Peptides against a protein of PDB entry 4J2C. Designs and how they scored, part 110

Target 1, 107 residues: chain A of PDB entry 4J2C
Amino acid sequence: MEDPFFVVKGEVQKAVNTAQGLFQRWTELLQDPSTATREEIDWTTNELRNNLRSIEWDLEDLDETISIVEANPRKFNLDATELSIRKAFITSTRQVVRDMKDQMSTS

## One batch from the design tools (peptide; made by RFdiffusion4, then SolubleMPNN)

Design b2_p29_4_s3 (from b2_p29_4, 17 letters changed)
Fold by OpenDDE base, seed 1:
Structure b2_p29_4_s3 (fold): chain B 107 residues (1-107), chain A 29 residues (1-29)
Amino acid sequence: as target 1 above (107 residues)
Amino acid sequence: SEREKLREERERAAKEREKKLEELRKFYS
C-alpha cells in the first residue's frame, strides 16, 4: 500500500481554498450590510466555521502521522526532506486557518 | 442555488476526505 499522506494533503489544500472563498464572502457581507441578509451571513458563518473545523481535524491526523513516523523511522523509511515538507505544510496551513479564525473572533 | 451547491460540494468533499483519512489511519496503524 502506498502512503496516503499526499492524498490527504491534497484534500486539505482544496478545503483551505474553499474556506478562503467563504471567508472572502463573509468579509464582504460584514463590510456592506446593505447587500447582506441575516440569513446569508448566518449561513456563510456556519459553513466557514464547519470547513475550518474539518481542516483542523485533518491537520491533527496528519500531524499524528509525523509523530508515528518519528517514533518508528525504520518502518516508514522517510527521509528528512520529506518529513520537513510534511511539517511545513501542517505549520503553514494551521497558520492560514488561525488567521481566518482570529479575524472572525474579533469581528 | 449556489448556496445549496456549495453545501453539497462540502459534504461530498468531507465524505471523500473521511475515506482517505481512514486509509491514512490504516497505513500508519
Scores: peptide ipSAE 0.376, ipTM 0.816, DockQ to the pose 0.846
Fold by OpenDDE base, seed 5:
Structure b2_p29_4_s3 (fold): chain B 107 residues (1-107), chain A 29 residues (1-29)
Amino acid sequence: as target 1 above (107 residues)
Amino acid sequence: SEREKLREERERAAKEREKKLEELRKFYS
């Protein structure tokens, strides 16, 4: 079986892009209430939260693979560079999600 | 509508990720 990590990584990246689009719309709606309906605000907020939650769950699964590899280095034989790239992706993506969540919670 | 489009995209992506996450679990089990 081929290592599916990069495939899941790609799907997470797509989900992040979608979330960022929703976040942008969310920001626009709140900045100009005259052009926004409560219905659209609520829908956008809920859809955004759903996307962010999905990303966080996927990141947890990706993060778990890191621990598994580190516990069994001979089994997977991943070099340090590859493992570093995987860790960096998870860390940076979590930060992107956290930034959006922080802004939503304070607005 | 844009809303319907985004909803469908999210649902499609969720299904795809679900399958890929299952493969991830199997590979790293």
Scores: peptide ipSAE 0.372, ipTM 0.818, DockQ to the pose 0.880
Fold by OpenDDE base, seed 3:
Structure b2_p29_4_s3 (fold): chain B 107 residues (1-107), chain A 29 residues (1-29)
Amino acid sequence: as target 1 above (107 residues)
Amino acid sequence: SEREKLREERERAAKEREKKLEELRKFYS
């Protein structure tokens, strides 16, 4: 079996893109009440929250794999560059999610 | 509707990610 990390990474990134689209719409709806209904605000908010939660769960799973690799170097033998890329992806993605959540919580 | 399409997109994406996460768990078990 080939390492599926990059595939999961890709799926997470697609989910992030979807969430960012929802977040953009969410901000637009709140900024201009004339273009928004309460119903659309609610379902946009709920869909956004659901997406963000899913991403966070997936990131935890990805993060765990790094710990597993580092604890079992003989089993996986991933080079330092690849591990760095994986860690950077998780860190940066968490930040993107956190930024959206912070803005939602302060609105 | 847009809402329905978005919901379906999320559901399909969730299923796809879930399958890949299962593969991930197996590989790193």
Scores: peptide ipSAE 0.369, ipTM 0.818, DockQ to the pose 0.848
Fold by OpenDDE base, seed 2:
Structure b2_p29_4_s3 (fold): chain B 107 residues (1-107), chain A 29 residues (1-29)
Amino acid sequence: as target 1 above (107 residues)
Amino acid sequence: SEREKLREERERAAKEREKKLEELRKFYS
């Protein structure tokens, strides 16, 4: 069986892109309330939050694989470079999500 | 509508991710 980490990683990346699009629309709606309905604001906000939560859950699953690999290095035989790349992806993606969440909480 | 299209895309993506996460669980079990 092939390692599905990169596939899940790709799906998370797609989800991040979708969330970023929603975040952009969210900011636009809040910048000019005269052109935004309360319905669209609420919908966009809700969809954005749902996407962010989904990403966070997926990242937790990906992060758990890191712990599993580090606990069983001989079983998975991943080199340090690959493991570092995986860790970096999780860390950076969490930061992207956190940045959006922080801006939402302060608005 | 654009909203409906986006919602459907997210639903499809969610199902796809769920499937891949299941594979992930199996591989790292």
Scores: peptide ipSAE 0.374, ipTM 0.815, DockQ to the pose 0.857

Design b2_p29_4_s4 (from b2_p29_4, 16 letters changed)
Fold by OpenDDE base, seed 1:
Structure b2_p29_4_s4 (fold): chain B 107 residues (1-107), chain A 29 residues (1-29)
Amino acid sequence: as target 1 above (107 residues)
Amino acid sequence: SERERLEEERRKREEELEKKRKELKEFYS
């Protein structure tokens, strides 16, 4: 069986890119009321939240694989570089999501 | 519309990820 980790990583990155676009629009709508309708604000907010929740769910699954590998190193034989790349992706992506969520909660 | 496109893209992505989640469970079992 082929390791599906980096396929999932790629799909998560697509969702991050989409969320960043939605977040930019969300900030624009809130900063310029003359160009914003309540309907568009609600839709953008909802779709942004949907993307962020999806990302967080996938990151939990990916993070669990890290724990499994570290608990069973002989079974998977991942080198330090590969494991570092996987961990870095999860950590950095969680930070990106957290930054957006923090800004949404303060607006 | 752009909204429909974005919603559909998210739906398709979530569907793909659901399949890959099963593969993750199998590979890392």
Scores: peptide ipSAE 0.530, ipTM 0.904, DockQ to the pose 0.857
Fold by OpenDDE base, seed 5:
Structure b2_p29_4_s4 (fold): chain B 107 residues (1-107), chain A 29 residues (1-29)
Amino acid sequence: as target 1 above (107 residues)
Amino acid sequence: SERERLEEERRKREEELEKKRKELKEFYS
C-alpha cells in the first residue's frame, strides 16, 4: 500500500493555512473593538481552537510513525534524509501551532 | 456562508484523516 504519511502531511499543511487565516481575523477583532462583536469573537476563537487541536492530533500520529521507523529501520527502508524531512515538518509545525496558542492564552 | 464553509471543510478533513489514521496504523504496524 501507499505510505499515508504524505497525505496526512498535506492535510496538516492545509489546516495550518486555515488556522492562520482564523488567527489573523482573531487578532483584528481583538485589536479593534469597533469592528468586532462578542459573537464573532467567540465563533472565531472556537473555530481556531478546533483547527489547532485537529492539527495537534495529526502531529501525534505522525510523530509516532517516526519512533516506529527508528525502532525498525530495516522494515521501512527510509533513508536518513527522508526521516529528517519528516522530523523537521513535525517540529516546525508544532512551533507554528504553539506560537498561536501562546498568543491566545495571553490575550 | 463563510462560517459554514470553514466548518464543513474542517469536518470533511477530520473524517478523511480518521480513515488515514487507520491506514497509518496498518502501514506502520
Scores: peptide ipSAE 0.533, ipTM 0.905, DockQ to the pose 0.837
Fold by OpenDDE base, seed 3:
Structure b2_p29_4_s4 (fold): chain B 107 residues (1-107), chain A 29 residues (1-29)
Amino acid sequence: as target 1 above (107 residues)
Amino acid sequence: SERERLEEERRKREEELEKKRKELKEFYS
């Protein structure tokens, strides 16, 4: 079986891009009421939150695989460099999600 | 509409990743 980690990683990256687009629209709606309705704000907020939660779920799955690899290093034989790249992706992506969530919670 | 396209995109992504989640469990079992 081929390692599915990087396929999931790629899909998470696409989802982040989609979320960032929704976040941009969310920001625009809140900054210019003349172009916004309460209905569109509510929909955008909801869809953005749905995307962010979906990403967070995927990151938890990816993070669990890292824990499994570190607990069983001989079974998987991953390079230290590869493991670092995987960890860095999870950390940086969580930060991107956190930044959007923080801005949403303080608005 | 754009909303419908975005909602459908997210739905399809979640369905695809549900399959990949099973693959992750199998590969890392």
Scores: peptide ipSAE 0.531, ipTM 0.905, DockQ to the pose 0.836
Fold by OpenDDE base, seed 2:
Structure b2_p29_4_s4 (fold): chain B 107 residues (1-107), chain A 29 residues (1-29)
Amino acid sequence: as target 1 above (107 residues)
Amino acid sequence: SERERLEEERRKREEELEKKRKELKEFYS
């Protein structure tokens, strides 16, 4: 069986891109209330939150795999570089999500 | 509409990842 980590990673990145687009629109709507409808704001906010929640769920799964590998390194034969790349992806992606969530909660 | 496309895209992604979640569990068991 092929390691499914990379497939999940790819899908997470796609979702991040989608979320960032929604976040940008969300920001635009709130910056110009005169041209923004409550309906569009609500939809954008909801879909953005849905994407962010989905990403966070995936990151939990990916993070768990790292813990499993580190608990039994010889079983999975991952080199240090690959493991570092995986950790960096999770860390940086969590930060991107957190930044969007923080701005949403304070706006 | 674009909204429907985005919602459907997310739904399909979540369905696909549900399958991959099982694969993750199997691979990393």
Scores: peptide ipSAE 0.534, ipTM 0.907, DockQ to the pose 0.834

Design b2_p29_5_s1 (from b2_p29_5, 20 letters changed)
Fold by OpenDDE base, seed 2:
Structure b2_p29_5_s1 (fold): chain B 107 residues (1-107), chain A 29 residues (1-29)
Amino acid sequence: as target 1 above (107 residues)
Amino acid sequence: DRKKLQEELEKLEKERKKKLKELHEYYYS
């Protein structure tokens, strides 16, 4: 079996991109209440929160694989460069999610 | 379009779930 980390990474990135779209719509709805229904605001908010939560769970799974690799370096044969890339993805993606969550919590 | 967006979200969720299973199988084998 081929290492599926990059495949999951790609799926998580797609989820992040979609969440960013939802976030943009959420921002637009709140900026002009006259053009937004409460139903659309609630739906957008719920979908966004659910997606962000799912992404966070996926990042935890990805992060766990790094711990497994570091505990069993010979088994997986990953070099430091690849591990660094994987860690960077998780860190940066968590920050992107956090930024959206922070803005939602302050609104 | 909420319907189209919902379909996209559902598709992504299913795809991620599938790949996460593969991830588990690979790293916990």
Scores: peptide ipSAE 0.542, ipTM 0.882, DockQ to the pose 0.823
Fold by OpenDDE base, seed 4:
Structure b2_p29_5_s1 (fold): chain B 107 residues (1-107), chain A 29 residues (1-29)
Amino acid sequence: as target 1 above (107 residues)
Amino acid sequence: DRKKLQEELEKLEKERKKKLKELHEYYYS
């Protein structure tokens, strides 16, 4: 069995991209009430929140694999570069999610 | 279109969930 980390990483990135699209729409709806219905605002908000929550959950799973690898380096045989890439992805993605959540909470 | 976007979101979630199962199988085997 091949290491599925990068596959999950790819799927999480797709989710992030979709969330960013939802976030953009959310911002547009709130900035131009004349083109927004309460229904669409609520739907967009809910979908965005749900997607962000799912991403955060997935990042926790990915982060746990890092701990497992670091505790069992010989079993997984990952080099430092690969591990750094994985950590960087988790860190940067968490920041992207956090930024969207922060903007939603202050709006 | 919200319906199309909803379908996309569901597809993404299903795929991600599937891959996460593989992740768990690999790292917790």
Scores: peptide ipSAE 0.543, ipTM 0.883, DockQ to the pose 0.828
Fold by OpenDDE base, seed 3:
Structure b2_p29_5_s1 (fold): chain B 107 residues (1-107), chain A 29 residues (1-29)
Amino acid sequence: as target 1 above (107 residues)
Amino acid sequence: DRKKLQEELEKLEKERKKKLKELHEYYYS
């Protein structure tokens, strides 16, 4: 079996992109009430929150794999560069999610 | 269309969940 980290990373990134689309719609709904109903706002808000939560959980799973690799270096044989890339993805993605959550909480 | 969007989101979630299972199999075996 090939290391599936990069595959999961790709899927998480797709999820983030989708969440950003929902976030954009959420922003549009709040900026133009004439084109929005309370129902649509609530639905969009709920879907966005759920998606962000799912992404956060997936990031925790990815983060745990890093801990496993670092605890078992001989088993996985990943170099420092690869580990840095993986860590950077998790850190930056968490920041993207956090930024959206912060904007939602201040609205 | 919210229905189609919801279906798309569910599809993406299922695909992601499938890959996460592979992740767990690889790293926790």
Scores: peptide ipSAE 0.539, ipTM 0.880, DockQ to the pose 0.782
Fold by OpenDDE base, seed 1:
Structure b2_p29_5_s1 (fold): chain B 107 residues (1-107), chain A 29 residues (1-29)
Amino acid sequence: as target 1 above (107 residues)
Amino acid sequence: DRKKLQEELEKLEKERKKKLKELHEYYYS
């Protein structure tokens, strides 16, 4: 079996891009509520929150794999560069999610 | 369009769940 980390990484990236689209719509709806119904506002808000939560869970799963690799270096034999790339992806993606959540909490 | 967006979200969720299962199988084997 091939290491599926990069495949999951790609799917998480797609999820983040989609969440950013939802976030943009959420921002637009709150800036001018007359542009949509309350139903759309609630739907967008709920979908955005759910998607962000899902992404956070996925990042935790990815982060756990890093811990497993570090605890079992002989089994996986990943070089420092690859491990660094994986860690950087998780860190940067968490920041993107955090930025959206912070803006939602202050609105 | 809400319907199209919902379909996209569902497709993404299904694909991610599948890949996360593979992730678990690989790293916890």
Scores: peptide ipSAE 0.539, ipTM 0.880, DockQ to the pose 0.819

Design b2_p29_5_s2 (from b2_p29_5, 18 letters changed)
Fold by OpenDDE base, seed 5:
Structure b2_p29_5_s2 (fold): chain B 107 residues (1-107), chain A 29 residues (1-29)
Amino acid sequence: as target 1 above (107 residues)
Amino acid sequence: EREKLKKEREEAEKERKKKREELHKFYYS
């Protein structure tokens, strides 16, 4: 069968893009109250958190696959470059999520 | 727009179980 890693990776990327859009709107609403309603702020905040949670769920699964591959290198025959790309994706995506969460927690 | 975004996220979450199963089949086979 085909490696499903990339399917999950693709879903994470879509969710990140959605989250970034919601985060931008969230920031705009809080910085300019004249354009914001409490309802929109609450909805945006909620949907943003939901997207971030979804991303974190998928990243946990992807991270587990890395551990499995590293423990069984002969079984999967992944070259060092591909493994590095997978690791970098998880690390960088977690950082993006963390940055948004940090800003939300302080506002 | 809101309903579209919400629906897309919910559908993705519904498919997570299937994706997790596929990951398990591939990596633990």
Scores: peptide ipSAE 0.605, ipTM 0.929, DockQ to the pose 0.742
Fold by OpenDDE base, seed 3:
Structure b2_p29_5_s2 (fold): chain B 107 residues (1-107), chain A 29 residues (1-29)
Amino acid sequence: as target 1 above (107 residues)
Amino acid sequence: EREKLKKEREEAEKERKKKREELHKFYYS
């Protein structure tokens, strides 16, 4: 059986790219009111939040797999390097999400 | 483009349940 971790990881990466695009537009709309409508601001904000929430859901599932592997190392026999890469992906992605959320909350 | 983005996210969310089941099957087997 193929490890589905990488499938979910791929979905997270796609969602992050989408969120970053929405975040960029969100920033542009707030910086230049002449190019923005309240409707577009609201839509962009809402869709951005939805994407961030979606990412967080998938990260929770991925993080759970890490806990399972670490609790059962002999069953999975993952390389230390591979496990480190998986952990780093979750940590760095959470930070990316946190940074966007922090900027949105202080605007 | 808005509808495309929204639909893509919604489809991904619909597939999440299936992916969670696959994760469970692999890691709790």
Scores: peptide ipSAE 0.597, ipTM 0.927, DockQ to the pose 0.723
Fold by OpenDDE base, seed 1:
Structure b2_p29_5_s2 (fold): chain B 107 residues (1-107), chain A 29 residues (1-29)
Amino acid sequence: as target 1 above (107 residues)
Amino acid sequence: EREKLKKEREEAEKERKKKREELHKFYYS
């Protein structure tokens, strides 16, 4: 059976790219009220939050796989480099999400 | 463009259940 980890990783990366675009638009709308409608602000905010929640959900599933691998090293035989890449992806992506959420909560 | 973005996210969410099942099969088998 093929390891589905990187399939989910790919979906997370696509969602991150989308969220970053939405976040940029969100900041632009709040910084220049003359170009912003209430409707676009609401839609952008809602869709951004939806994307962030989707990312966090997938990251929880990916993080669980790390715990399983570390608890059963002989079963999976992942080398140190591969495990490091997986952990780094989860950690860095969580940080990206956290940064966006922190900025949204202070606006 | 809005509808495209929304549709893409919704499709990804629909497929999440299948992917979670695949993760479960691989890591708990």
Scores: peptide ipSAE 0.598, ipTM 0.926, DockQ to the pose 0.766
Fold by OpenDDE base, seed 2:
Structure b2_p29_5_s2 (fold): chain B 107 residues (1-107), chain A 29 residues (1-29)
Amino acid sequence: as target 1 above (107 residues)
Amino acid sequence: EREKLKKEREEAEKERKKKREELHKFYYS
């Protein structure tokens, strides 16, 4: 059986791309209130939050796999490089999400 | 475009259970 880590990783990447697009639009809407409707702001904000939530959920699952691998290194036989890449992906993605959430909470 | 984005997210969320099951099968086997 193929390692499903990469399938979930792919879904996270898709959601991140979507979230970043929504975040950009969210920023634009708030930057020019005269051209922004409350409806579009609310929709964009809601969908953005939904995507961020989805990302965080998947990251929890991915992070759990890291713990399992580290607890059972001989069972999975992942080389240090691959494990490092997986960890880096989770860490960097969490940071991206955090940055967007921080900006949203202060606006 | 809005409906497309929403649909894609909702479909991904629906598939999450399946993916979690796959992760469990692989990592807890």
Scores: peptide ipSAE 0.600, ipTM 0.928, DockQ to the pose 0.723

Design b2_p29_5_s3 (from b2_p29_5, 16 letters changed)
Fold by OpenDDE base, seed 4:
Structure b2_p29_5_s3 (fold): chain B 107 residues (1-107), chain A 29 residues (1-29)
Amino acid sequence: as target 1 above (107 residues)
Amino acid sequence: EREELRKEQEEAEKRRKENLKKLHKFYYE
């Protein structure tokens, strides 16, 4: 069986890209109220939050897999470099999500 | 535009359920 980690990673990456687009639009809408409707702001905000929650959910699952691998190194025989890449991906992605959420909460 | 995003999210949710099963099978079994 192939390791499904990368499948989920791919889904996270797609969601991040979508979220970044929505975040950019969200920022633009708030910066120029004359071109923004309340409906679009609300829609964009909701879609953005949905994407962020989706990412966070997947990251929790991915993070758990790392714990399992580290607890069972012989079973998975994962390369140290690969493990580092996986950890870095989760950490950096969480930071990206956090940054967007922080900006949303302060606006 | 909105419909495309909605559809994408719905499909992603379906895939998430499948992927969760795969993760469980691979890492817990």
Scores: peptide ipSAE 0.654, ipTM 0.922, DockQ to the pose 0.827
Fold by OpenDDE base, seed 3:
Structure b2_p29_5_s3 (fold): chain B 107 residues (1-107), chain A 29 residues (1-29)
Amino acid sequence: as target 1 above (107 residues)
Amino acid sequence: EREELRKEQEEAEKRRKENLKKLHKFYYE
C-alpha cells in the first residue's frame, strides 16, 4: 500500500500557498485603508486564520505518523534521510505558520 | 473569487477527511 504521507504533505503545501496569498492581501488591506473595507479585512482575517488552523491540524497528523514510525522502526523501515526530510518539512512549515500568526497578533 | 476560494477550501476539507482515513489505515493497521 502506498504511504499517504506525501499526499497530505502536498495538501499542506497547497494550503500554505493559499494562506500566503491571503496573508499578503491582509497586509495590503491594513497598509492602505483607502482600498480596504472593514468587511474585506474581517473576511480576509477569518479566511487566513481558518487556513492556518487547517495547516496546523494536518501538521499534527503528519507529526503523529513520525512518532509511530520511530516507535515501530522495523514495521515501516523508513530510510533515515526520508525521515529527516519529513521532520524538516513539519518544522519549517510550522515556522512559516508561526511567522504569519506572530505578525497578525501584533496588529 | 471568494466563492471559488470557499469551494476549494470545502473540497480540501473533504480530501482531508479521506486522507485521515488513509493515514489511519497505513500507520495504525
Scores: peptide ipSAE 0.652, ipTM 0.920, DockQ to the pose 0.783; fails the geometry check
Fold by OpenDDE base, seed 1:
Structure b2_p29_5_s3 (fold): chain B 107 residues (1-107), chain A 29 residues (1-29)
Amino acid sequence: as target 1 above (107 residues)
Amino acid sequence: EREELRKEQEEAEKRRKENLKKLHKFYYE
């Protein structure tokens, strides 16, 4: 059986790209009301929130797999480099999400 | 674009459900 970790990682990366696009649009809509409708603002906000929530959900699942691997090292036999890459991905992605959420909360 | 995004999100959600099953099988069994 193949390790599905990187399949999920790929989905997270794709979702991050989508979220960044939505976030950019969200910012533009709020900065220039003359080009924005309330409907588009609401739609964009909703889609962005949903997307960020999905990313966070996937990251929690990925983070749990790391805990399982560390608790059962002989079962999975991951090398230190691979484990570090996995951890770094989760940490950096959480930061990206947090930055967007922080900016949304201050608007 | 909205329709394209909606469709992509729906497909992603389907894939997520499948991936959750795979994660469970690989890491918990």
Scores: peptide ipSAE 0.651, ipTM 0.920, DockQ to the pose 0.854; fails the geometry check
Fold by OpenDDE base, seed 2:
Structure b2_p29_5_s3 (fold): chain B 107 residues (1-107), chain A 29 residues (1-29)
Amino acid sequence: as target 1 above (107 residues)
Amino acid sequence: EREELRKEQEEAEKRRKENLKKLHKFYYE
């Protein structure tokens, strides 16, 4: 059976790319109020928040798998390097999300 | 494109449900 960790990881990466695009547009809209409509700002903000929430949801699931693996090392026999990569992915992605959320909350 | 993005998000949500089942099967069984 293929480890579904990578499937979810792929979904997270896709959502991150989408969120980053929306975040860029969000910043552009706020930097030029004369050309930005409230409707587009609201739409962009909503879509961005939805993507960020999706990412956080998936990261929670991925993080749980790591806990399970660490609690049952003999069952899964994951390579230490692989486990490290998985942890790094979750950590770095959470940071990306946090950075966007922080900027949104201060604007 | 808003419509495409909306559809993608909906599809992703469906996939998330499927993936959750896969995660459960792989890690809890």
Scores: peptide ipSAE 0.652, ipTM 0.922, DockQ to the pose 0.800

